# Ledger of designs, part 34: peptides against a protein of PDB entry 6O8C

Target 1, 262 residues: chain A of PDB entry 6O8C
Amino acid sequence: VGLRYEKISLPKIHPRYDLDGDASMAKAVTGVVCYACRTASTLLLYQELMRKGVRWLVELVKDDYNETVHKKTEVVITLDFCIRNIEKTVKVYEKLMKVNLEAAELGEISDIHTKLLRLSSSQGTIESSLQDISSRLSPGGLLADTWAHQEGTHPRDRNVEKLQVLLNCITEIYYQFKKDKAERRLAYNEEQIHKFDKQKLYYHATKAMSHFSEECVRKYEAFKDKSEEWMRKMLHLRKQLLSLTNQCFDIEEEVSKYQDYT

## One batch from the design tools (peptide; aimed at target 1 Q192)

Design b2_p18_6_s1 (made by RFdiffusion4, then SolubleMPNN; from b2_p18_6, 9 letters changed)
Fold by OpenDDE base, seed 4:
Structure b2_p18_6_s1 (fold): chain B 262 residues (1-262), chain A 18 residues (1-18)
Amino acid sequence: as target 1 above (262 residues)
Amino acid sequence: EEEEKELEEELLQELLEE
């Protein structure tokens, strides 16, 4: 679940010189850009936490994979041992049939042998599935976490700091406009400075909003979308691993039934 | 304070160049 943030926009900036209106506008702009700074910081923090979560999940899934591989290997050893013993038994019975032993016992052992061979074939399918999972988790695989390092915003981008610099400039102008408002009327030179500062305010505000939208919000949304997709795939993969583990246990249980015949 | 101002100016310059 991604962070919810409010869509912010700059207030309308009137070109007309109005000390009261300009002070009010500057206050509103300051508020909007301040919100952008805070939001950018929050979005960055969220992404950093998600990156940690991604790394954790990768390690967890790798552990699950290794456990599944271990269990599969154990079952393969047990199954191969059982098959070899049954094959020896079959050979002994085939020799004894020359001495009038009942064919019924040989039939039962042969059926067990056939069942064990089927179980052995299923191990091949499990192995193939594990190889597929391994390939997906490997570097460059479909479930690699490289995207988490590439997508989104990073502390190194210094987006929050850049926005803070612009906010500082805007805030300074706002405080000046508050003073100008208190004067009620400015001399010609001060009026020209006020008009110039209003242009600067607009410029800084526009830069801040553009940077926020393009470098913070857009990249965050891309990160969020990729993270959701990746997370869904990883959870599905974990379910697959669990299924394979259960299949190994089922095979082991089935083989244990035949160990008494060896 | 001087180092902070220098950093702010640098960051502002980077932002303005984008």
Scores: peptide ipSAE 0.026, ipTM 0.626, DockQ to the pose 0.023
OpenDDE base, seeds 1, 2, 3, 5: peptide ipSAE 0.026, 0.025, 0.026, 0.026; ipTM 0.624, 0.620, 0.627, 0.625

Design b2_p18_6_s2 (made by RFdiffusion4, then SolubleMPNN; from b2_p18_6, 6 letters changed)
Fold by OpenDDE base, seed 3:
Structure b2_p18_6_s2 (fold): chain B 262 residues (1-262), chain A 18 residues (1-18)
Amino acid sequence: as target 1 above (262 residues)
Amino acid sequence: EEELEEELEELEEEEEEE
C-alpha cells in the first residue's frame, strides 16, 4: 500500500490589486507549496525504504532458491542410490531364474524399479523449473531489481531542495504582503513593486507545483505501480519454490518406502 | 531576494547539467 497524499492546487490569483486579498492569497500559496515540499520529502523517503525492501526480498528469495536446489540434490542422490541397488537386485534374481529358481519376488522388485524410474523422471521437471526461476532472478531477468534504481525519485534529484528554494521565495513575498497590508495604502512606487512581486509569486508557485506534479508525484506513482507488480511476482516465485521443495520431500518420502528392499 | 534567486538559479543550472 503506497503513501496517501492529498491532491493540492494553487488558489486562484486575482489580477486586481488588493492588499488584503493579496496577503491572504500569498498565505494560501505558501501553505500549498509548503505541503508540496513536505509531501515530496515523504514520497522520497517511502521510495528509499521500498528500495531497501526490494534488496532484502531479492536476497531472501535467492536463499530460498539455494535451499531448494540443495534439497533437490539430496533427493537425487538418494533416489539414484536406491535405483542402483534395485537394479543390482533385479540382476541377481534374473540369474536365479536361469537356474530354475522361482523368484516370486521378481515381479514386485521390477515394479518398484519402474516406480523409482518414474520418480527419477520427475526430477527433470523440478530441475527445469529451478532453471527457469534462476533465469528470472538473474541480472537482466524478468525479476531483476534494476527498475528500483531507475524508477521514481532519488535523493540525487534534489527535488525537495528545489521546492524549498521556491518556497523560500514565496514566503518572503508573503511576509512583504503582510507588511503592505498593514500599511493599508502604498505609494505609487511601492504599489508597483507589490504588483511585480505578485507576478513573481505566481511564477514561483506555478513552477513549484509543476515540478511537484511532474517530477515528484508522477515518478512516485510510476515507482509505486512497478514495485507492486514486481512484489507480487516475487511472492509468487517464493510460493513456486516452496512447491518445488514440497515435491522433493514427497519424492524422498516415497523413496524411503522402498529402501527396505535395498 | 537576491540570495534566494541565486540559489534557485544554481539549482536550475544543476538540473540542466544532469
Scores: peptide ipSAE 0.031, ipTM 0.660, DockQ to the pose 0.022
OpenDDE base, seeds 1, 2, 4, 5: peptide ipSAE 0.025, 0.028, 0.028, 0.025; ipTM 0.656, 0.648, 0.648, 0.626; seeds 2, 5 fail the geometry check

Design b2_p18_6_s3 (made by RFdiffusion4, then SolubleMPNN; from b2_p18_6, 5 letters changed)
Fold by OpenDDE base, seed 2:
Order: structure tokens, then sequence, then C-alpha cells
Structure b2_p18_6_s3 (fold): chain B 262 residues (1-262), chain A 18 residues (1-18)
């Protein structure tokens, strides 16, 4: 999802001296470059907002990660405690069995012990997954947000200001061409000035359009593409964290079933 | 009428430039 903007192009500039046509052309050029300025500003604003969103999402996912790690740690402690208690119980019953007492109960406790050990082994997989996630979120990781600072346009580039300067020059010429049109006929010197201004108009307009296309639009599109890709990966990561959290809860619930034997 | 429309369009353009 990105900002939609219209593709703009400069009107055809006729080489012929025509006061009416030149005024109309200048008006159209002014409009196009004005649109470019506004669009560039909007694109910049969007990117700045997205950068804020990226930072926010990173912090959110880090919080989710920390919560998951905390829950995992809690479960490990509980599980280890349960295992230790069961092991003590097994030892007691083994001693009793040597004296020909209660072999059936020992079998049940041993089965519980085996199940708990299996649960403990699954914690290793969760830990490995968490480590992978941590590595991806770390500086230089695959999900680092460094791209958000590198890609796209930034206020420091002063693209809008540069375009505005060109727009001001174009607008000035446009206003002069309006006056020239109102005069219906120019003296020779004024006609020459008009012709020179028309060349300047063309120069400024082409420079503006080139700058807009290459420095604003192209970079914005690159930023947009990177942001969409990164966002998708981050959302997937968040789902993975949720899955790991749920696995921890499942283990905790299963361990709770055996608390009566501890 | 065409001159009035041009003046209105010009006024709109001036507002857009501010």
Amino acid sequence: as target 1 above (262 residues)
Amino acid sequence: EEEEEEEEEEAELEEELE
C-alpha cells in the first residue's frame, strides 16, 4: 500500500514566437511543476511517517520477544523443578521396591518422568528459534531497519525546496508572459527578452521534471518496495513469536497435570 | 466569458502556489 500519484509530463514547447501560445504553455508548465512540488512533499511526508512506523514496530516486536523469552524461562524453571521432584520420588520408590513394596506405582512415575524429559527436550528447539529471531532483529541482522534510513528521500535532501526554487523561476516567467500577452505586440527588445525567457522556462522545467523523477519518485518507489518487503517479514516474525509463546503455554499446561505427583 | 474563466483559473493557480 503506497501513495498514488499521477504521472506528469511537460507540455510541448513550440519554438515559434506566439504571445498567446507562450502564455498558455507557461501556465501549463507552472501547473505541472507545482504538482511536482506538492507530490514531492507528500511523498516525503509519507516516508517520514513510515520511518516512524518502522521504529515503532521494531520496538513492539522486541517487546514481544522479551515476553516470549520471559515465558520460556518461567516454563523451564517449572519444568526443571518438576523433573527434580519426580527424580527424587523415583529414587525413593526404587529403594522401596528393593524391599518388595509397590512396583506398580513406580512404573507410573517412571512414565511421567519420561514424558517430562521429552518436554524438556522441546525447550531446546524453542531456544534455538528464539536465538534465530534475536539474530534477525540484531544490528546487521536480516530484519534490521537500517534500510529505512538509507532508502528513499529525506528532509535533508531538500528536494522540495529545490523544486520550489525552480517553480518560483517558472512562475515569474509565466507572469511576465501574461503581461506580454496583454500587450498584444512587443517591441524588438522585449520580444528578444521574451524569447530568452522562454528558453529559461524550458531549462527550469526540464530540470524540475528530471529532479522530480530521478530524486523523488524513483527513490520513493524503492523505499516503498523495501518497506513492504520488510513489513511482511516483520509480521511473519511476530507470528513466529506468538507460536513460540503458545508452545510454552502448552508445555506449562502439560506440566501442571503432573504436579500432584510432586 | 473566456477571459473570466481564465482569470478564475489564474486565481486558483495563485492560491495553489501559496
Scores: peptide ipSAE 0.023, ipTM 0.630, DockQ to the pose 0.025
OpenDDE base, seeds 1, 3, 4, 5: peptide ipSAE 0.023, 0.022, 0.023, 0.023; ipTM 0.623, 0.616, 0.627, 0.627; seed 3 fails the geometry check

Design b2_p18_6_s4 (made by RFdiffusion4, then SolubleMPNN; from b2_p18_6, 7 letters changed)
Fold by OpenDDE base, seed 2:
Structure b2_p18_6_s4 (fold): chain B 262 residues (1-262), chain A 18 residues (1-18)
Amino acid sequence: as target 1 above (262 residues)
Amino acid sequence: EEEEEEEEEERLLELLEE
């Protein structure tokens, strides 16, 4: 869920010289660009916070991975130990059978051995899954967080500062237009200055809005989309890790049933 | 109308100070 912001547009700039209209227009432009500055700042802050969150989540998932690997290793050791003990028992019974011992007990132990070997084979699948997860989390993997440093807007881009400079220029013109309005009538030279300032206002405003749209909003939306996609994948991976952990516990429980025979 | 304009100007100034 990303930040909601309003789509802003510049007011229509009329070419006609009108002190009242120009002051009102300049006021509106100032407001719009001011909003753009604030929005850009907010969007930047959000992205920086999200980048921190991404890094945190990566570490969390790595910890989950390590715990799962540890559990898997524990189960493998236990299972292998049980298999070895059963194999020894089978060999003993096979020797005894040569001396006319009843085959029924050997059959039961052999069945247990077969079951344990099947459980051991399932560990290979778990291992493969863990390796896949590891590869995805590794640098250059499909779940690498490199995108978080590349996408979106960054403090180093100085977007807010650039917009603020433009806003300052616009605000200065607005204040002059407010004064011009109060004069009700300007001398010829002052009128010409007013007209030139109106052109400057337009230039600064259009530059600000272009910068805001192309360098702030567009990049933010791209960052947001990528972050959402990545987040979904990471959460899915965590669920996979949990599933693998549970499979390890299930195997451990099954092995424990045969410990009385070892 | 003038009071509304003044209030809006004050709001604008506040917006610029933030």
Scores: peptide ipSAE 0.034, ipTM 0.625, DockQ to the pose 0.024
OpenDDE base, seeds 1, 3, 4, 5: peptide ipSAE 0.033, 0.031, 0.030, 0.024; ipTM 0.626, 0.619, 0.616, 0.631; seeds 1, 4 fail the geometry check

Design b2_p18_7 (made by RFdiffusion4)
Pose (drawn by RFdiffusion4):
Structure b2_p18_7 (pose): chain A 256 residues (1-92, 99-262), chain P 18 residues (1-18)
Amino acid sequence: VGLRYEKISLPKIHPRYDLDGDASMAKAVTGVVCYACRTASTLLLYQELMRKGVRWLVELVKDDYNETVHKKTEVVITLDFCIRNIEKTVKVVNLEAAELGEISDIHTKLLRLSSSQGTIESSLQDISSRLSPGGLLADTWAHQEGTHPRDRNVEKLQVLLNCITEIYYQFKKDKAERRLAYNEEQIHKFDKQKLYYHATKAMSHFSEECVRKYEAFKDKSEEWMRKMLHLRKQLLSLTNQCFDIEEEVSKYQDYT
Amino acid sequence: SDEEIEKAKEELEELLEE
């Protein structure tokens, strides 16, 4: 979804010299830049937080991986150990009652369990190579896409907002005077141009740098999330497959 | 003075060049 904010544009700046109009215009412009500036700050937060989260979520899946491999090895030392019971040089030269019967069916399941465990390790390694630092789930898009604190985009907007704010405050004063001396009228007319210049620059900066990069980051995250849930589903299927093996071995562990 | 208007105009031209 991303941040739901309203897209607010600069009002039309009429060219006449009008102290009342210019004051009302400057106030409206300052307001729009504040919204743009404040919104630009939240966009940076959502990125910075997203990135802290993705970093953390990747490490958590590594814990779910290590937890699974810890039990896969924990169970193998039971399969290879209980196979050493019913399938060693102890169990099974002509013989008819030497145990080749209904227990041989369990030895068959245990052979298929030990072999099927083989491809578990093959798939388990494949997900480790995706969770690895250089793998195809590395959060490299996270540090490339979108804006950063080092970009100083908010304080760049803030510098322009200050210029605009100082002019608005002066335009209030001018409106209060109802008439401006000669030189002051001219200076006011120039500051009106400066105000428009600063505002359009701040607005276009907000659009082409903050929002554009933010949306690029937003789409990269949606794409990376699909990869992530796809891997988590696979890792889970490998975890359940182990508890299954543990379950089907904990039955045959108790013999007579 | 007219000097103040000339200075404010030079500052506005420099700003618009940026």

Design b2_p18_7_s1 (made by RFdiffusion4, then SolubleMPNN; from b2_p18_7, 6 letters changed)
Fold by OpenDDE base, seed 2:
Structure b2_p18_7_s1 (fold): chain B 262 residues (1-262), chain A 18 residues (1-18)
Amino acid sequence: as target 1 above (262 residues)
Amino acid sequence: SQEEIKKAEEELKKLLSE
């Protein structure tokens, strides 16, 4: 559940009337809120780019997974074929042993058969690991990217636009204060307007900064933290996939040593 | 940067307190 924006009341403190000071203050406020607008825009852009990156990485990892599964399947087929051939050979030699022939060769073939069966057992472990990875990558899994759409700020939130509206109001008051400063002295009615505008300025500025802090920065930070955590997990998963791939290659290499007996 | 944001916020708070 996202943070709710709360309406901020006008400052209770009566500001000092000073045309020079008020103009300077207004200029400074304009600068700060302008910075907030630009920063909010940058933070939004960053998040959007990261979301694209997340989607890209998910697809990449899925491709890696599929490749690993394919390799595993290939190895299983090869291994099973080799086992079947060795078993046939064992049967032949067992028949020969009944007549006391080829005892030494039978022993060697039997040892190979035992080794192949061990390799076959290791494939079961690889399969289990792949299934675990698949479950983590699946929708609703631990590595699902749904958070990327939920966390942080989005263009649809219109945060930058909202801040820009406030900035426009503030800027308008600043320009008026600049004019007021140039007049050196205001008539009573103009002075009252100036005082009211100063209050409006404070109101807009406070609203802008609250919005910026609570709706932009804080949400961005949450997004950033979540993305970093997720990214670490994804990279670790890729490493696991690579390890599994290497195990498949190792098994394939081991099986190739026994081709002369198949 | 986060530090720059914080600085800006503090600056505005200072201005609003005057």
Scores: peptide ipSAE 0.034, ipTM 0.666, DockQ to the pose 0.024
OpenDDE base, seeds 1, 3, 4, 5: peptide ipSAE 0.000, 0.021, 0.031, 0.019; ipTM 0.326, 0.603, 0.672, 0.617

Design b2_p18_7_s2 (made by RFdiffusion4, then SolubleMPNN; from b2_p18_7 with D2E E10K E17A)
Fold by OpenDDE base, seed 5:
Structure b2_p18_7_s2 (fold): chain B 262 residues (1-262), chain A 18 residues (1-18)
Amino acid sequence: as target 1 above (262 residues)
Amino acid sequence: SEEEIEKAKKELEELLAE
């Protein structure tokens, strides 16, 4: 996912002195750098929003985990209680069997006991899975959100402000070039100033675009890639939790079938 | 919420399109 932005490039800057052409070029450059500023701002905002989202999702998944753990615990208690009751019943019937009574019933109860023990064994697998999930969510785990604070661009980088400064310089030159164009012809000294300003414009523009590309876009893309990967893993984890919860419910339901014997 | 985040993302995309 992520924000879509257009690839921007500076127009070709011709070395030839041309008041009309230079004004047009300056206008185009101003537009491009202006877009870069706005885009950088938007990309920054997106990342900040995503960081908030990441924190939110972490808490949500932790809550899901806790809920699953509670459910698992409940099932374990219920299952253990049922097993204990069945074991008591088995003992009673075994004594009766010595007197040649209730042979068929004993067999049935013993089968139930065996099934319950199997269910109990499955709880170990669920526990192991929960432990794995816990480890992944823990600090330093595979799903730690430390990357969100490290990757990408941050307000403290002042990238937008830096670009804005360059844009201001460029804009000033552009407005001067508009005036120069209106004069149709410049005196020698003014012409030389125009040429120097054109050079300055070029340097400011190239600096702006370089900064935008290397410090804004590149870092944003890195953040985006990390966020997408992390998000996929988190969503998968959440699905795993749901699966474990469902397994607990399934076990509980099966145990409930045998409660009449307890 | 996740929904709110998605809405915000869409708004930002619209802003970029301008």
Scores: peptide ipSAE 0.020, ipTM 0.534, DockQ to the pose 0.012
OpenDDE base, seeds 1, 2, 3, 4: peptide ipSAE 0.005, 0.006, 0.006, 0.007; ipTM 0.432, 0.355, 0.361, 0.363; seed 2 fails the geometry check

Design b2_p18_7_s3 (made by RFdiffusion4, then SolubleMPNN; from b2_p18_7 with D2M E17K)
Fold by OpenDDE base, seed 5:
Structure b2_p18_7_s3 (fold): chain B 262 residues (1-262), chain A 18 residues (1-18)
Amino acid sequence: as target 1 above (262 residues)
Amino acid sequence: SMEEIEKAKEELEELLKE
């Protein structure tokens, strides 16, 4: 999971004045920083896409939760109704027992009542589980999506634009170094300018790489890790909701078996 | 959808390889 990118590093910059070497070095640096710009842009795009996905998934899970709660409520109502009816029946048969009638039937009804009460007890566990899920999805909960807005890089950071500015400076120096190379030999003043430009190139390049590493890659990786963790938890939660829903259906089915006795 | 997200991720990964 996540985007694969190549680890990039600046080429070795030799302090010695060499027109051919400097042009070659400048070309390499330009390439590296260009890659950094493109990569930063791609990483940003990925994060924005993931944020949309996160929001979508949150809404989906909330819908699932609401449906589960609704189903649970329906089952509780049905179960309670069935219990009340069975209790009425039990009372009738208890009166009949005073004259030693219908003892076997009373036993059967009592057993059903006991089973229904057990099912009712299980509803408490389901309710507790739903409450736990709700708490996890709530603001400040373990599955809150606030991290998606905080972690990683954002368009407002203007990281790509900052890198592009540095790239433009580097590219300009590179093209000058190509021209210098074509001259084969520079006059003293031009040579000094070349040396200064080489220092500027190094400065811009190091700044670009530092920015890329610290403000783009590092933050992206943090976002990626957090998103993966959160996604796993959310998917697990969906499975839990499904399980709870199925439990409700199972209880409903079990209750339906006893409806003929009510 | 999650499928769309995965497809988009794949496309982005391919872009990074270029």
Scores: peptide ipSAE 0.026, ipTM 0.534, DockQ to the pose 0.012
OpenDDE base, seeds 1, 2, 3, 4: peptide ipSAE 0.000, 0.040, 0.000, 0.006; ipTM 0.369, 0.667, 0.377, 0.321; seeds 2, 3 fail the geometry check

Design b2_p18_7_s4 (made by RFdiffusion4, then SolubleMPNN; from b2_p18_7 with D2Q K9Q E10K E17S)
Fold by OpenDDE base, seed 3:
Structure b2_p18_7_s4 (fold): chain B 262 residues (1-262), chain A 18 residues (1-18)
Amino acid sequence: as target 1 above (262 residues)
Amino acid sequence: SQEEIEKAQKELEELLSE
């Protein structure tokens, strides 16, 4: 879920010289560009927060991964130890059978051995899954966070500052138009200045809106889309890690049932 | 045979010592 913002458009600029209309238009333009500045700032803040969140999540998942690997290793060691002990026991019972000592337990122990070997085989699948996860989290992997530093807008782009400069120019013209309106009628030279300022206002406003749309909104939307996709994949990966952890616990529990025979 | 039993017992002892 991303930030919602209102779609903004510049008011219609009438070519006709009208002090009242021009003041009203300039006021509206100032409002629109002001909104663009604030929105750009908000969008930037959102992206910066998301970048922090991404970094945090990566570290969290890496920690989870390491814990899972540790648990898996522990289980493998325990399982291997149990298998070795059971194998020794099997050999002992086989020797007893050679001296006509009936060991009804031999069949049971052999069955346990078979079960343990099956559990051991499942560890290979877990290992492969962990390796896959590691590769995906590695630099250059499918779940690398490099996109977060490349996509979207950044403070270094100075988009808000650039928009603010344009807003300042527009605001100055607006205030002048407000004064012009109060004069009701301008001298010829002042009228010409007013007309030129109106053109400047239009130029600045258009530049601001283009910059906002192309450099702020579009890049934000691209960042948002990538972040959502990446987040879904990361959450899924985390679920996979949890599943692997649970499998390790299940194996450990199963092995514990046979420890009395070792 | 007794010899076979003794041999098996020795082998068993070796296995148990591992």
Scores: peptide ipSAE 0.013, ipTM 0.454, DockQ to the pose 0.002
OpenDDE base, seeds 1, 2, 4, 5: peptide ipSAE 0.012, 0.011, 0.005, 0.012; ipTM 0.460, 0.442, 0.395, 0.452

Design b2_p18_8 (made by RFdiffusion4)
Pose (drawn by RFdiffusion4):
Structure b2_p18_8 (pose): chain A 256 residues (1-92, 99-262), chain P 18 residues (1-18)
Amino acid sequence: VGLRYEKISLPKIHPRYDLDGDASMAKAVTGVVCYACRTASTLLLYQELMRKGVRWLVELVKDDYNETVHKKTEVVITLDFCIRNIEKTVKVVNLEAAELGEISDIHTKLLRLSSSQGTIESSLQDISSRLSPGGLLADTWAHQEGTHPRDRNVEKLQVLLNCITEIYYQFKKDKAERRLAYNEEQIHKFDKQKLYYHATKAMSHFSEECVRKYEAFKDKSEEWMRKMLHLRKQLLSLTNQCFDIEEEVSKYQDYT
Amino acid sequence: SEEEIEKAKEELEELKEE
């Protein structure tokens, strides 16, 4: 979804010299830049937080991986150990009652369990190579896409907002005077141009730098999330597959 | 003074150049 904010544009700046109009215009412009500035700050927060989160979520899946491999090895030393019971040089030269019967069916399941466990390790390694630092789930898009604190985009907007704010404040004073001396009228007319210049620069900067890069980060995250949930579903299927093996071995562990 | 208008105009021209 991303941040739901309203897109607010600069009002039309009429060219006449009008002290009342210019004051009302400057106030409206300052307001739009504040919204743009404040919104630009939240976009940066959502990115910075998204990074902190992706980083953390990746480490958590590594814990779910390590937890699973810790039980896969924990169970193998039971399969290979309980196979050493019913399938060692102890169990099974002509013989008819030497145990080749109904227990041989369990030895068959235990062979298929030990072998099927083989491809578990093959798939388990494949997900480790995606969770690895250089793998295809590495959060490299996270540090490339979008804006950063080092970009100083908020304070850059803030510098322009200050220029615009100082002018508005002066335009209030001018409106109060109802008439401007000669030189002051001219200076006011220039500051009106300066105000428009600063505002359009701040607005276009917000559009082409903050929002454009934010959205690029937003789409990269949606694409990375699909990969993540896809891996998490696979890792889970490998975890359940182990508990199954633990369950089907904990039955045959108790013999007579 | 007219000098203040000349300075404000020079500042506005420099700003436009940026």

Design b2_p18_8_s1 (made by RFdiffusion4, then SolubleMPNN; from b2_p18_8, 5 letters changed)
Fold by OpenDDE base, seed 4:
Structure b2_p18_8_s1 (fold): chain B 262 residues (1-262), chain A 18 residues (1-18)
Amino acid sequence: as target 1 above (262 residues)
Amino acid sequence: SMEDIEKAKKELEELLKE
């Protein structure tokens, strides 16, 4: 299966031969493509910085998660200890009740036990929430940062370098057109070269524009959109973690009220 | 800015118009 080298036919541009106009046009094109190169570089740097930021944020959220888990575990241990002690007390009072002693106290302790059990049940909900968060943060989860490595432009794409090559070609033609303009009139052969170079300029410019738009700007925009979406989700997740942490503190505070009975 | 990018693109497109 022969590699069909499609002869890239240069677009037949009927160039208006105008030395002054061509020089001006070439100058303008050079400026625009130069801007594209610089912009592409800036966009790349921005994305690289954002990728670092994303990684940082992931680690931060993971730390928050671990702290929340730790706090939850602490509360569970404390709560379980309290429940066990209360249960022992309940059993003792139940035995005493058989001899008609301490009936009022038994009621109070039983109520405390019930409250503690409710708090214990809430821990299950917190655990479920933490598991959900963990799943979302896990590889392949909904909040995975894989997109940051896939989306957008990368140094390996060499977009800036490719644009720079085109810019160099365009710049060379521009300088020649400046010289041509200074000559005011060209010999036939030089005129033909000028016309040919104008076509080359057009080709390079078109290629640069297309590359910049499709490989730099478009991909950047996609990256930006995804980053914003992901960032919002991550911030929301952090708020959820904070909420869970606060719930743990609230439970701990509530349990502390009953520690005198343990 | 993205606006500047779009402006530059438009300028280039205009220059490349036949």
Scores: peptide ipSAE 0.073, ipTM 0.685, DockQ to the pose 0.023
OpenDDE base, seeds 1, 2, 3, 5: peptide ipSAE 0.000, 0.022, 0.000, 0.026; ipTM 0.351, 0.653, 0.351, 0.562

Design b2_p18_8_s2 (made by RFdiffusion4, then SolubleMPNN; from b2_p18_8, 5 letters changed)
Fold by OpenDDE base, seed 1:
Structure b2_p18_8_s2 (fold): chain B 262 residues (1-262), chain A 18 residues (1-18)
Amino acid sequence: as target 1 above (262 residues)
Amino acid sequence: SQEDIEKAKKELEELLKE
């Protein structure tokens, strides 16, 4: 998961004054830095989309949690009601047993009571699991999304704009080198300007590539790694919630079988 | 006994009211 990008490097810059070579070099540098600008923009867009996705998923999982809690509560109420009714029935049958009546039925009702109590005990486990999930989803929890705001690159960093400025400077020099090439020979003063511009081009290019690598690519990769880890954990949590919900439904179904005895 | 049955019935009624 994530965007694929090609590793780029600056072409070799020869110190020798050569109008044809310098024009070609400048063209290549322009291309590389242009690619860096586009890539930086794409990486930024991806991260922004992922941040939206993260927020969306958090809300979705919170909704799932609330639904599970609601279902659990419903089952607890139903189960408790059923247990109370069965307990009353057990007491009545125990009294009847004293007069040697309904002995077989008492055994059945007692077994049901025991089963219901076992079901009730399982509710504690479900509750503990829900509490754990709640703690993980809470602010500061293990599944907090604070990393999404901290990691990676942001529009406010102006990385694309900074790279674009450098690209513009490089492009201007490239166009001048094209003109210089067309002249075939330059006067002494123009030659000195050309050499100076070549140094500027190198400076801008190096700055651009450094910025791209350190402030765009590296941060993107860190963001990507964290996002993948977080996403995996969130999906697993969602599956846990589903499992808990299903357990509640199973308990409810089993309890419904005993409602005829209440 | 019939008396015991009636007592049990009354107790049942009371338990069901709770």
Scores: peptide ipSAE 0.000, ipTM 0.398, DockQ to the pose 0.002
OpenDDE base, seeds 2, 3, 4, 5: peptide ipSAE 0.000, 0.000, 0.000, 0.000; ipTM 0.363, 0.391, 0.378, 0.342

